Peptides against a protein of PDB entry 2AUS. Designs and how they scored, part 40

Target 1, 323 residues: chain A of PDB entry 2AUS
Amino acid sequence: ADIKREVIVKDDKAETNPKWGFPPDKRPIELHIQYGVINLDKPPGPTSHEVVAWIKRILNLEKAGHGGTLDPKVSGVLPVALERATRVVQALLPAGKEYVALMHLHGDVPEDKIRAVMKEFEGEIIQRPPLRSAVKRRLRTRKVYYIEILEIDGRDVLFRVGVEAGTYIRSLIHHIGLALGVGAHMAELRRTRSGPFKEDETLVTLHDLVDYYHFWKEDGIEEYIRKAIQPMEKAVEHLPKIWIKDSAVAAVAHGANLTVPGIVKLNAGIKKGDLVAIMTLKDELVALGKAMMSTQEMIERSKGIAVDVEKVFMPRDWYPKLW

## One batch from the design tools (peptide; aimed at target 1 D208 Y224)

Design b2_p18_4_s3 (made by RFdiffusion4, then SolubleMPNN; from b2_p18_4, 8 letters changed)
Fold by OpenDDE base, seed 4:
Structure b2_p18_4_s3 (fold): chain B 323 residues (1-323), chain A 18 residues (1-18)
Amino acid sequence: as target 1 above (323 residues)
Amino acid sequence: MKEERRKKSEKELKEILE
């Protein structure tokens, strides 16, 4: 998620009209909510779906969705996309995750051995999904990006772990325990990151949301609820982006595929088949789509379909039709 | 105000979570 993607400029003369659209920082509060994502601190106990239902009740919303299930006992970062932004969660599902886990060992192991063995679990691991997972129970490779041991207290090992989406920390801990020869189980788990969402000043509780909604509706104070909701564009920060001309925005907002002439700038390293975010020059999310070309092909070609548009987010009227 | 609002919110949240 932290890899700064190079930006390649294709049209350095492209300008944007400041009167068109609604940049993420300039949306009226109602519109901000309609295109919002909450960085929720999910409490332990409820399911992710129950928490989403509660948010809809608290904020009087029709629709919401979460950026990746947390088990009932797991707390921490749960992105919840609201209303018109609900489908932006598809960008978060494949995103990397970070957790802080407490592993309890079933026997005494020297600290040096714990550290050495846990380091061997960095990189590619083979996992079998749990029986209760909605995922087909096939062996699959997953990447562990890093393991950072925070504390070792006898048989209790507190560690931070960055993982590919759909890595099961409980299974990882089980395998670490087997490798240590004593066995282990997951005592506690908290998610500290889901793609661009992390434990920071944007992390809010259900209690905060109730307070902030009342401050807005009863006291006329929008500031708190505005800060508690991130723009939907936050949910695509980790994706490769393609920025388009003002003249192309309305067509894409109507569901037209992005053609090569509409591209102003783009990230390096886009491959055919990648999920990409189509952005305005004001960093507004227009749509998500599938790249039909590589970055190189989008630079070299004068015509053709660059992106197959899968999900439109921008309203059709934010930009004029210029065709 | 803020403390009374907090108590109201705590009650409402409890009712939503039940």
Scores: peptide ipSAE 0.111, ipTM 0.780, DockQ to the pose 0.856
OpenDDE base, seeds 1, 2, 3, 5: peptide ipSAE 0.031, 0.106, 0.076, 0.071; ipTM 0.687, 0.760, 0.757, 0.743

Design b2_p18_4_s4 (made by RFdiffusion4, then SolubleMPNN; from b2_p18_4, 11 letters changed)
Fold by OpenDDE base, seed 3:
Structure b2_p18_4_s4 (fold): chain B 323 residues (1-323), chain A 18 residues (1-18)
Amino acid sequence: as target 1 above (323 residues)
Amino acid sequence: KREEREKKSREELAKILA
């Protein structure tokens, strides 16, 4: 999520009409909710699906979806995309995750050995998915980005871990325990990050949502519910972006593929096959799609399909049809 | 104790949603 991407300008003369669209910070409250994502603090106990169902009930919503399953016993950051934004969760599935885990060792190990062995698990690890996962139980490589030991208390090791999507912390802890020679299990787990969503001032509970919805509906106070919901654009902050001219927005919003002449600016390092966010010059999410060209090809070429548009988010009427 | 907390949390959430 924290990859700084250079922005390459292709058309430095491109302007945007301030009367068109709805920038994330200028949406009326109803529209903000329709294009929102909640940074939910999932409690331990319920499934991620139960929690999504509860949010739908609390906020009187027709649709919602979550940015990646947390086990019932796991708490913390669960992004929940609302209504028109529901499918933005597809951008969060491949995003890196951070956890705080409590590992319990089944024997005594010197602290220096714990620290040394856990550091060896930074980088690429081989994992087999657990039986309960929808993923085929084939051996697969996953990246551990970092391991930070927070506390060691005898046989209890509290640590922060940054991982590639679909890394199983329970399996990581099992392998660490084997490498230590004593065995280990996962005692507790909390997710502290899911892509651009982290533990910060935007993190809200189910109780907060009940109260904030009540303040809006009964007292006419929208401030709390507005702050509790992030714009859907937050859910794509970690993706490579392509910004398009106003005259291309309506076509993409109708499901047309993005062609090279529509590009105003783009991030460096886009590869063919990458998931990319198509943005307006006002940083509104138009669509998600698959890059059909590299960044370099999108700069050098005068024509062709740059992005195969997979999912449109923007309404068709926010920008005029100019074709 | 943990299963009881998980059950209690579900029951409290169910009451808030009732």
Scores: peptide ipSAE 0.041, ipTM 0.742, DockQ to the pose 0.071
OpenDDE base, seeds 1, 2, 4, 5: peptide ipSAE 0.007, 0.031, 0.029, 0.030; ipTM 0.435, 0.732, 0.724, 0.713

Design b2_p18_5 (made by RFdiffusion4)
Pose (drawn by RFdiffusion4):
Structure b2_p18_5 (pose): chain A 309 residues (1-127, 142-323), chain P 18 residues (1-18)
Amino acid sequence: ADIKREVIVKDDKAETNPKWGFPPDKRPIELHIQYGVINLDKPPGPTSHEVVAWIKRILNLEKAGHGGTLDPKVSGVLPVALERATRVVQALLPAGKEYVALMHLHGDVPEDKIRAVMKEFEGEIIQRKVYYIEILEIDGRDVLFRVGVEAGTYIRSLIHHIGLALGVGAHMAELRRTRSGPFKEDETLVTLHDLVDYYHFWKEDGIEEYIRKAIQPMEKAVEHLPKIWIKDSAVAAVAHGANLTVPGIVKLNAGIKKGDLVAIMTLKDELVALGKAMMSTQEMIERSKGIAVDVEKVFMPRDWYPKLW
Amino acid sequence: SSKIDKYVTPLPPHETPP
């Protein structure tokens, strides 16, 4: 997921006018929240659905959604997209996820076999692909390991299968997500407590600084997604419901294949929309016309890059 | 009590206005 993509510039002269839109990290606080995402450290106990409901009540929001469900007892990274950026969690499906898990073996197994068997579970699995498994600690029947997986991978099922392969059986004692696409345990990971307090600092004390840092621009959700940057003049057509045509492309990532989920970005690096690529990168460069992206969801409001009559 | 806490990045400290 976190492979740095090469950027290919097709129109080296394209410029963006600062009058239109906002750099993503410079939105007025209200707009920042309307188009924000929270990198939330989900506590054990509540369901992911319940956590989102709490967040909607804390931030007095109308709409919110999480990216990738965590079970009630699972803690860790839970991206929660807010308001107008609610559907941006779609961008996380192609990105991977990472967990730290504690596996309790129902029988004694030599460490040698445990490491050998765990390694064999990398690659493909039926229940999804397992990118990597790193054993952190093996203490008797307890195995602590870090695993990277494709979205939708059920870690409980993976541990169960490892138990079968070892014949002794296995139980997942605990699980914590450490990565969900671009969201990881860094300075943006916040708790529900921080969110409530920072909201009070803003609404009661008038200080926006803390609630601002606790909420990321929605563009964070597409950091690991292939991107196509378009001219200012092309943003309006897309913001108004049109698919993206090739003439509007300024630069794009290499490796885009037909059918890939892509992010359409302004030259300010704001998220305009998510869509499916109808052409490859090379076709987008060589062709002068045609639909480059079948737009599935528009995020940018019509007001930022207006059509003027 | 969680063994996983040994191998995860700690949360940033909670910040308050002066």

Design b2_p18_5_s1 (made by RFdiffusion4, then SolubleMPNN; from b2_p18_5, 6 letters changed)
Fold by OpenDDE base, seed 1:
Structure b2_p18_5_s1 (fold): chain B 323 residues (1-323), chain A 18 residues (1-18)
Amino acid sequence: as target 1 above (323 residues)
Amino acid sequence: SSKLDRYVAPLPAHKYPP
């Protein structure tokens, strides 16, 4: 998420009409909710599905979806996409995750040995998904990006861990315990990050949502509920972006593939097969799609399909049809 | 109070991989 991607400009003269679309900062509250994502602090106890059902009831919503399951006992960052934004959660599934975990050791181990062994688990690990996982139980490699030991208190080890999507922290802790020779289990787990969503001022509880919805509906105060809901564009901040001409927006919003002539600017480092966000010049999310070209091919070519459009978010009427 | 409750603070901007 924090990777600054270079922006390559193809058309430095491309302008956008301020009368077209609804930029994330200019959406009326009802429209903001329709294209919203909540950075929810999931409490321990309920399932991620129960929490989504509660949010739907609290906010009187027809649709919502979460950006990757947390187990009932796991708390912390659960992105919940609302209404027309519901499908944006697919951008968060492949995103990296951070956790704070409490590991309990089944024997006494010198602190220096704990630190040394845990450092060896940074990098590629082999894991098997748990029985309860919807993922086929095949051995797979996953990346552990970093391990930061926060506290060691006898047999209790509190640590931060950044991991590739679908890394099982319970399995990691089990393997650390085996490597230490005493065994270990996961006592507690909190998710502190899911791609662009982290523990910051945007993190809200279910109680906050109840209160903020009440302030809006009963007192006419929209400020709190507006702040509690992020624009759907937040959920794609970690993706490589392609910005398109106003004349291309309506075609993409109708489900047409993005062609090279529609590109104004794009991020460096796009590879064929990457998930990309198609944006307007006003930073509105038009669609998600699969890159059919690299960044270099999109620069050098005058024609062809740049992006296979998989999911449209923008309504068809926000920009005029210019074809 | 779980030991985790103390770490519900804004995380420093770790360089998160893509």
Scores: peptide ipSAE 0.025, ipTM 0.533, DockQ to the pose 0.161
OpenDDE base, seeds 2, 3, 4, 5: peptide ipSAE 0.024, 0.021, 0.025, 0.020; ipTM 0.531, 0.566, 0.534, 0.525

Design b2_p18_5_s2 (made by RFdiffusion4, then SolubleMPNN; from b2_p18_5, 8 letters changed)
Fold by OpenDDE base, seed 3:
Structure b2_p18_5_s2 (fold): chain B 323 residues (1-323), chain A 18 residues (1-18)
Amino acid sequence: as target 1 above (323 residues)
Amino acid sequence: SSRLDRYVAPLAPRRYPP
């Protein structure tokens, strides 16, 4: 998520009309909610589905979806996309995750050995999905980006871990316990990051959402509920982006594929087959799609399909048809 | 307070709306 991508400008003369669209910072509160994502602090106890159902009740919503399941006993960062933004959770599924975990060892191990063995689990690991997962039980490689030991107290090891999407921390702890020779289990787990969503000032509880919704509906104070909901564009910050001409926006919003002439600027390092975010020049999310060209091909070519548009988010009327 | 509460946002054990 933290990879700064270079921006390559293809058309330096392209301007945007300030009267068209609704930039993330200029949405009326109702529209902000319709295109919102909550950085929820999921409590322990409920399922991720129950929590999404409660958010729908609290905010009087028809639709919502979450950016990746947390087990009932697991707390922390659960992105919940609202209403018209619901499908943006697809962008969060492949995103890296961070956790803080408490590992309990089944025997005594010297601290130096704990530190040495846990460091060997940084990098590529082989995992088998648990029986309870909807994922086919095949051996698969996953990347552990980092392991940071926070505290060692006898048989209890508190650590931070950054992982590739779909890494099972319970399985990691089991393998660490085997490598230590004593065995181990996951005592506690909290998710501290899901792609661009982390523990920061945007993290809110279900109680905050109740209170903030009442302040808006009963007291006319929209500030709290506005701050509690992030724009859907937050959920795509980690994706490679392509920025398009105002004249291309309405076509893409109607589900047309993005052609090379519509590109104003783009991130470096896009490969054919990558998931990309199509943006306006005002950083509004138009659509998600599959890159049909590399960045280099999109620069060098004068024509052709650059992006196969899969998921449109922008309404058809925010930008005029200029064709 | 669990050991996690020292390093992560505290879990508010509050009842959810019905």
Scores: peptide ipSAE 0.022, ipTM 0.554, DockQ to the pose 0.260
OpenDDE base, seeds 1, 2, 4, 5: peptide ipSAE 0.020, 0.007, 0.010, 0.020; ipTM 0.583, 0.491, 0.517, 0.533

Design b2_p18_5_s3 (made by RFdiffusion4, then SolubleMPNN; from b2_p18_5, 6 letters changed)
Fold by OpenDDE base, seed 4:
Structure b2_p18_5_s3 (fold): chain B 323 residues (1-323), chain A 18 residues (1-18)
Amino acid sequence: as target 1 above (323 residues)
Amino acid sequence: TSKLDRYVAPLPPREFPP
């Protein structure tokens, strides 16, 4: 998510009309909500689905969806995409995750051995999905990006872990416990990151949302609810981006595939088959799609389908038809 | 009080993979 992608410019003379579209920072409050994502601090206890239902009730919404299930007992970062942004959660499913976990050991282990063994779990690990997962129980490789031990207190090990999407921390802790020879279980878990969403000033509680919605509806104060909701573009910050001409925006917003002539600039390192975000020159999300070309092919070719458009977000009327 | 409640500090951004 934090990897800076180089931006390659194809058309350095491309301008954007300031009268067209609604940049993420300039949406009226109702429109901001319609294209919003909440960085929710999910409390322990409720399911992720119950929390989404509560947000819909609190904010008087028809639709919402979450960026990846947290178990009932797990707290922390749950991105909740609202209304017209609901399907942006597709971008968050493959995103890396960070957790803080409390591991309880079933026996006494010297601290040096705990540190050494946990360090061996950085990198590629073989995991078997839990029995309760709808995922076929095939052995799969997952990347552990980092393990940071925060505290060791006898048999209690508090650690931060960055992982590839769909890494099971409960399974990781079980395997660490086996490698230590005493066994272990996950006592507590909090998610501290989901792609671009972290424990920062954008993290809000369900109580905050109740209060902020009240201040807006009863007192006319929109500032708090505006701050509590991130633009949907936040949910695609970690994706490779392709920025398009104003003349291409309405076509893509109608569901047309992006062709090479529509590209103004793009991130380096796009591969064929990657999920990409199609953006305006004002950093508005037009659509998500599948790259049909690499970055290099999109630079070298004069024509062809660059992106197969899978999901449009932008309304059809924000930009004029220029074809 | 969960031991987790003490560690809600944003760590400095290590290069979190995309």
Scores: peptide ipSAE 0.027, ipTM 0.637, DockQ to the pose 0.190
OpenDDE base, seeds 1, 2, 3, 5: peptide ipSAE 0.024, 0.024, 0.022, 0.020; ipTM 0.682, 0.696, 0.618, 0.598; seed 2 fails the geometry check

Design b2_p18_5_s4 (made by RFdiffusion4, then SolubleMPNN; from b2_p18_5, 7 letters changed)
Fold by OpenDDE base, seed 1:
Structure b2_p18_5_s4 (fold): chain B 323 residues (1-323), chain A 18 residues (1-18)
Amino acid sequence: as target 1 above (323 residues)
Amino acid sequence: SSKLDRYVNPLPERKYPP
C-alpha cells in the first residue's frame, strides 16, 4: 500500500466531463454508504461474520462483507465493505497484513538469542494451515516481510510483524518457539493493518457506528457517519491502477473488457495476471479485473484486451453510452 | 490489561509491503 507506483500517461489531452459520475468526495450520504468500506476495530470475542451481521443491523444494510477473517479472540483492523461495495473485499484478501503479537515462551531464553532467532524468521517460511482454516492443510511457503521486537519481558515477547496474506502468526510463533528450543505459544494477537486499512483516524468501533448512525437518523447530523465510512476506492489504493477515457467507462460498467484504446494513464509495473483497478479520470472505481497485458504491452500496442473485467462496481448509468 | 491495549490508538505511518 505504501509503494508509490509511477504513473505513465498515454493521452495527456484526455478530459473528463464534470457532470458525469460521482467522485468519492461528491457522493450524497446514501450513495456514499452504498459504496462504502468501514475500517472496523473488531473487538475480541465475536467472529468476523457476527461483526458483519451486527454492522448490517446497526446501519440497516441488506449486504456487507469483510476483507479477511480475524479469529474470535483477535482484535483490530477488519475492513467491512457495504452494499454495492461488498465485493471490493476481493482486493483486500491478497493484500499483506500487519499484526502486533504477544508470544509467551515456555522457558527462559537470553534476550540476545531471542532477537537473533526472530531475525532469522524474516523472509520465506514454511507453514501448514490450522484445522479451522477453509484452506487445505498442505505445507506452503509464506513471506514474513519484517519482524520488529517491541518489548521483551522475561518469557513475554511483544512484536510487530508484516506478513503475506494467509500467513498464520500462531504457526510462526510455534516455529520460533521450536527454534529457541523451549517452545512458545501465541498469547495475544491484534491486526494493525490490512492492505490500505491501518490503525489511523478512520478506525471505528461498533459503538461508534451505533452513535454515528443515531446522530444521522435522529438528529440529522451526517458528518460522523460520513467520516466513519471510507469510499470503496480506499480498498483498492494498494492495487495497480488503469485510468480510462469517459467514452470507455459505460462499456466497462456494462461488463465489457477494457481495450487498449480506452487507456488514458496507467501504473508502471503491471504484469500479465495482476489484479488491477480500472478507474475513471475522477478516481472512481469502475471495475476490478485481471491484466491481460503488461504495462509495457499496454503502452506499445494500439489494440487488444488490456484487462479481463472480473467485477464491476460502477452503475451502468453514471456515464453515458457512447456506442 | 492486555499489553496490546497501548496499540489500539492510531499508529504512525509505517513502510508496508504491497
Scores: peptide ipSAE 0.026, ipTM 0.577, DockQ to the pose 0.151
OpenDDE base, seeds 2, 3, 4, 5: peptide ipSAE 0.022, 0.026, 0.028, 0.026; ipTM 0.524, 0.556, 0.561, 0.601; seed 4 fails the geometry check

Design b2_p18_6 (made by RFdiffusion4)
Pose (drawn by RFdiffusion4):
Structure b2_p18_6 (pose): chain A 309 residues (1-127, 142-323), chain P 18 residues (1-18)
Amino acid sequence: ADIKREVIVKDDKAETNPKWGFPPDKRPIELHIQYGVINLDKPPGPTSHEVVAWIKRILNLEKAGHGGTLDPKVSGVLPVALERATRVVQALLPAGKEYVALMHLHGDVPEDKIRAVMKEFEGEIIQRKVYYIEILEIDGRDVLFRVGVEAGTYIRSLIHHIGLALGVGAHMAELRRTRSGPFKEDETLVTLHDLVDYYHFWKEDGIEEYIRKAIQPMEKAVEHLPKIWIKDSAVAAVAHGANLTVPGIVKLNAGIKKGDLVAIMTLKDELVALGKAMMSTQEMIERSKGIAVDVEKVFMPRDWYPKLW
Amino acid sequence: AEEERWEAIEEEREEKLA
């Protein structure tokens, strides 16, 4: 997921006018929230659905959604997209996820076999692909390990299968998600407590700094997604519902294949929309016309890059 | 460590209100 993509510039002269839109990290606080995402450290106990409901109440929001469900007892990274950026969690499906898990073996198994069997579970699995498994600690029947997986991978099922392969049987004692696409345990990971308090600092004390840092621009959700940057003049057509045509492309990532989920970005690096690539990168460079991206969801409001009559 | 972090945030907030 976190492979740095090469950027290919097709129109080296394209410029963006500051009058239109906003750099993503410079939105007025209200707009920042309307188009924001929270990198939330979900506490054990509530369902992911319940956590989102609490967040909507805390931030007095109309809409919100999480990216990748965590079960009630699972803690960790839970991206919660807000308001107008609610659907941006779609961008996380192609990106992977990472967990730290505690596996309790129902029988004694030599460490040698445990490491050997765990390694064999990398690659593909049926219940999804397991990118990597790293054993952190093996203390008796307790195995602590870090695992990277494709989205939708049920870790409980993976541990159960490891138990079968070992014949002794296995139980997942606990699970914490450490990564969900570009969201990880860094300075942006916040708790529900921080969110409530920072919201009070803003609405009661008039200080926006804390609630601002607790909420990320929605563009964070597409950090690991192939991108196509378009001219200012092309943003309006897309923001108004049109698919993206090739003439509007300024630069794009290498490796884009037809059918790939892509992010359409302004030259300010704001998220305009998510869509499916109808052409490859090379075709987008060589062709002068045609639909480059079948737009599935528009995020940018029509007001930022307006059509003037 | 979490308590100390909150003490520092409360002090900084009170200085900004002053």

Design b2_p18_6_s1 (made by RFdiffusion4, then SolubleMPNN; from b2_p18_6, 6 letters changed)
Fold by OpenDDE base, seed 2:
Structure b2_p18_6_s1 (fold): chain B 323 residues (1-323), chain A 18 residues (1-18)
Amino acid sequence: as target 1 above (323 residues)
Amino acid sequence: MEEERRKKIEEERKEKLK
């Protein structure tokens, strides 16, 4: 998520009409909720599905989805996409994750040995999915991006870990315990990051959502519920982006593929097959799609399909048909 | 053939919009 992507401008004269669309920070409260994502602090105890069902009841919603399952006992960052934004969760499933974990060792180990062995688990590790996962139990590699030891108290090791999507921290701790020669188990786990969502001022509880919805419905105060819900565009901040002309927006909003002439600017380093976000010049999410060209091919070519559009988010009437 | 291809493209477009 922290990779600053260079922006290449293809059309420096392209302007946008201020009367068209609804920029993320200019949506009326009902429309903001319809295109919203909550950075939820999931409590320990309930399943991620039970928490989504509670949010739907609290906010009187028909649809919602979560950006990646947390186990019942695991707390912390659970992105919950609302209503029209529900399908944006597909952008969050492949995103990197960060956790704070408490590992309990089953024997005494010198601190220097703990630090040395845990550093060897940075990089590529071999994991088998647990029995409870919908994933076939084949051995697979996963990336551990970093391990930061926060505290060592005798047999208790508190650490931060950045990992590739679908890395099992319980399995990592088990393998660390085997490498230390004493064995270990996961005592506690909290997710501190899911792609662009982290522990910050946007993190809210289920109790906060109850109170903020009450303040809006009974007291007429929309400020709290507005701040508690992020625009759906937050859920695609980590993706490579392609910004399109106003004249291309309505066609893409009707499920047409993006062609090269519609591109105004784009991120560097897009590869064929990448998941990309198609944006307006007002940073509104139009659609998600699969890149059919590299960034370089999208610059050099005058024609062709740049993006195979997979999921449309923008309503068909926000921009006029100019085709 | 061309009508079936048109129906398939329209169904794929409907799934992108659901």
Scores: peptide ipSAE 0.151, ipTM 0.723, DockQ to the pose 0.010
OpenDDE base, seeds 1, 3, 4, 5: peptide ipSAE 0.036, 0.016, 0.008, 0.020; ipTM 0.532, 0.482, 0.445, 0.518; seed 1 fails the geometry check

Design b2_p18_6_s2 (made by RFdiffusion4, then SolubleMPNN; from b2_p18_6, 6 letters changed)
Fold by OpenDDE base, seed 1:
Structure b2_p18_6_s2 (fold): chain B 323 residues (1-323), chain A 18 residues (1-18)
Amino acid sequence: as target 1 above (323 residues)
Amino acid sequence: EREERLEKIKKEREEKLA
């Protein structure tokens, strides 16, 4: 998520009409909610689906979805996309995750040996999905980006771990315990990050949402519910971006593929097959799509399909039809 | 707790309008 991407400008003279669209900071509260994502602190106990159903009831919503399942016993960062933003979770499912885990060892191990063995689990690991996973139980590789030991207290090891999406921390801890020779189990787990969503001032509880919705609906105070909901554009911050001309926005909003002439600027390092966010010059999310060209091909070519549009978010009427 | 939070919010709003 923290990958700074260079921005390559193709058209430095491209202007945007301030009367067209609704930039994230200028959305009326109702429209902000329609295009919102909550950085929810999921409590331990309920399923991620139950929590989404509660949010829908609390906020009187027709639709919502979550950015990646947390087990019932697991707490922490659960992005919940609202209403018209519900499908932005597609951007969050493949995103890296961070957890804080408590591992309990089944025997005594010297601290130096714990540290040495845990360091060997940074990099590529082989995992089998648990029985409860909707994923086929085939062996697969996953990346452990980092392991940071926070505390060692006898047989209890508190650690931070950054992982590729769909890495099973319970399985990681089991294999660490085997490598230590004593065995281990996962005592506690909290998710501290899901792509661009982390433990920060935007993290809210279900209780906060109840109160903030009440303050808006009964007392006419929208500030708290507005702050509790992030714009859907937050959910794509970690993706490579392509910014398009005002004249291309309405076509993409109607489901047309993005062609090379519509590109104003783009991130470096886009590869064919990458998930990309198509943005306006006002940083509004138009659509998600699959890159059909590299960044280099999008610079060098004068024509062709740059992005196969998979999911439109922007309404068709925010920008005029200029075709 | 909710009522106290609401009173605090109302007070902060009055202080911004003054």
Scores: peptide ipSAE 0.039, ipTM 0.728, DockQ to the pose 0.292
OpenDDE base, seeds 2, 3, 4, 5: peptide ipSAE 0.033, 0.034, 0.019, 0.021; ipTM 0.717, 0.715, 0.584, 0.586; seed 3 fails the geometry check

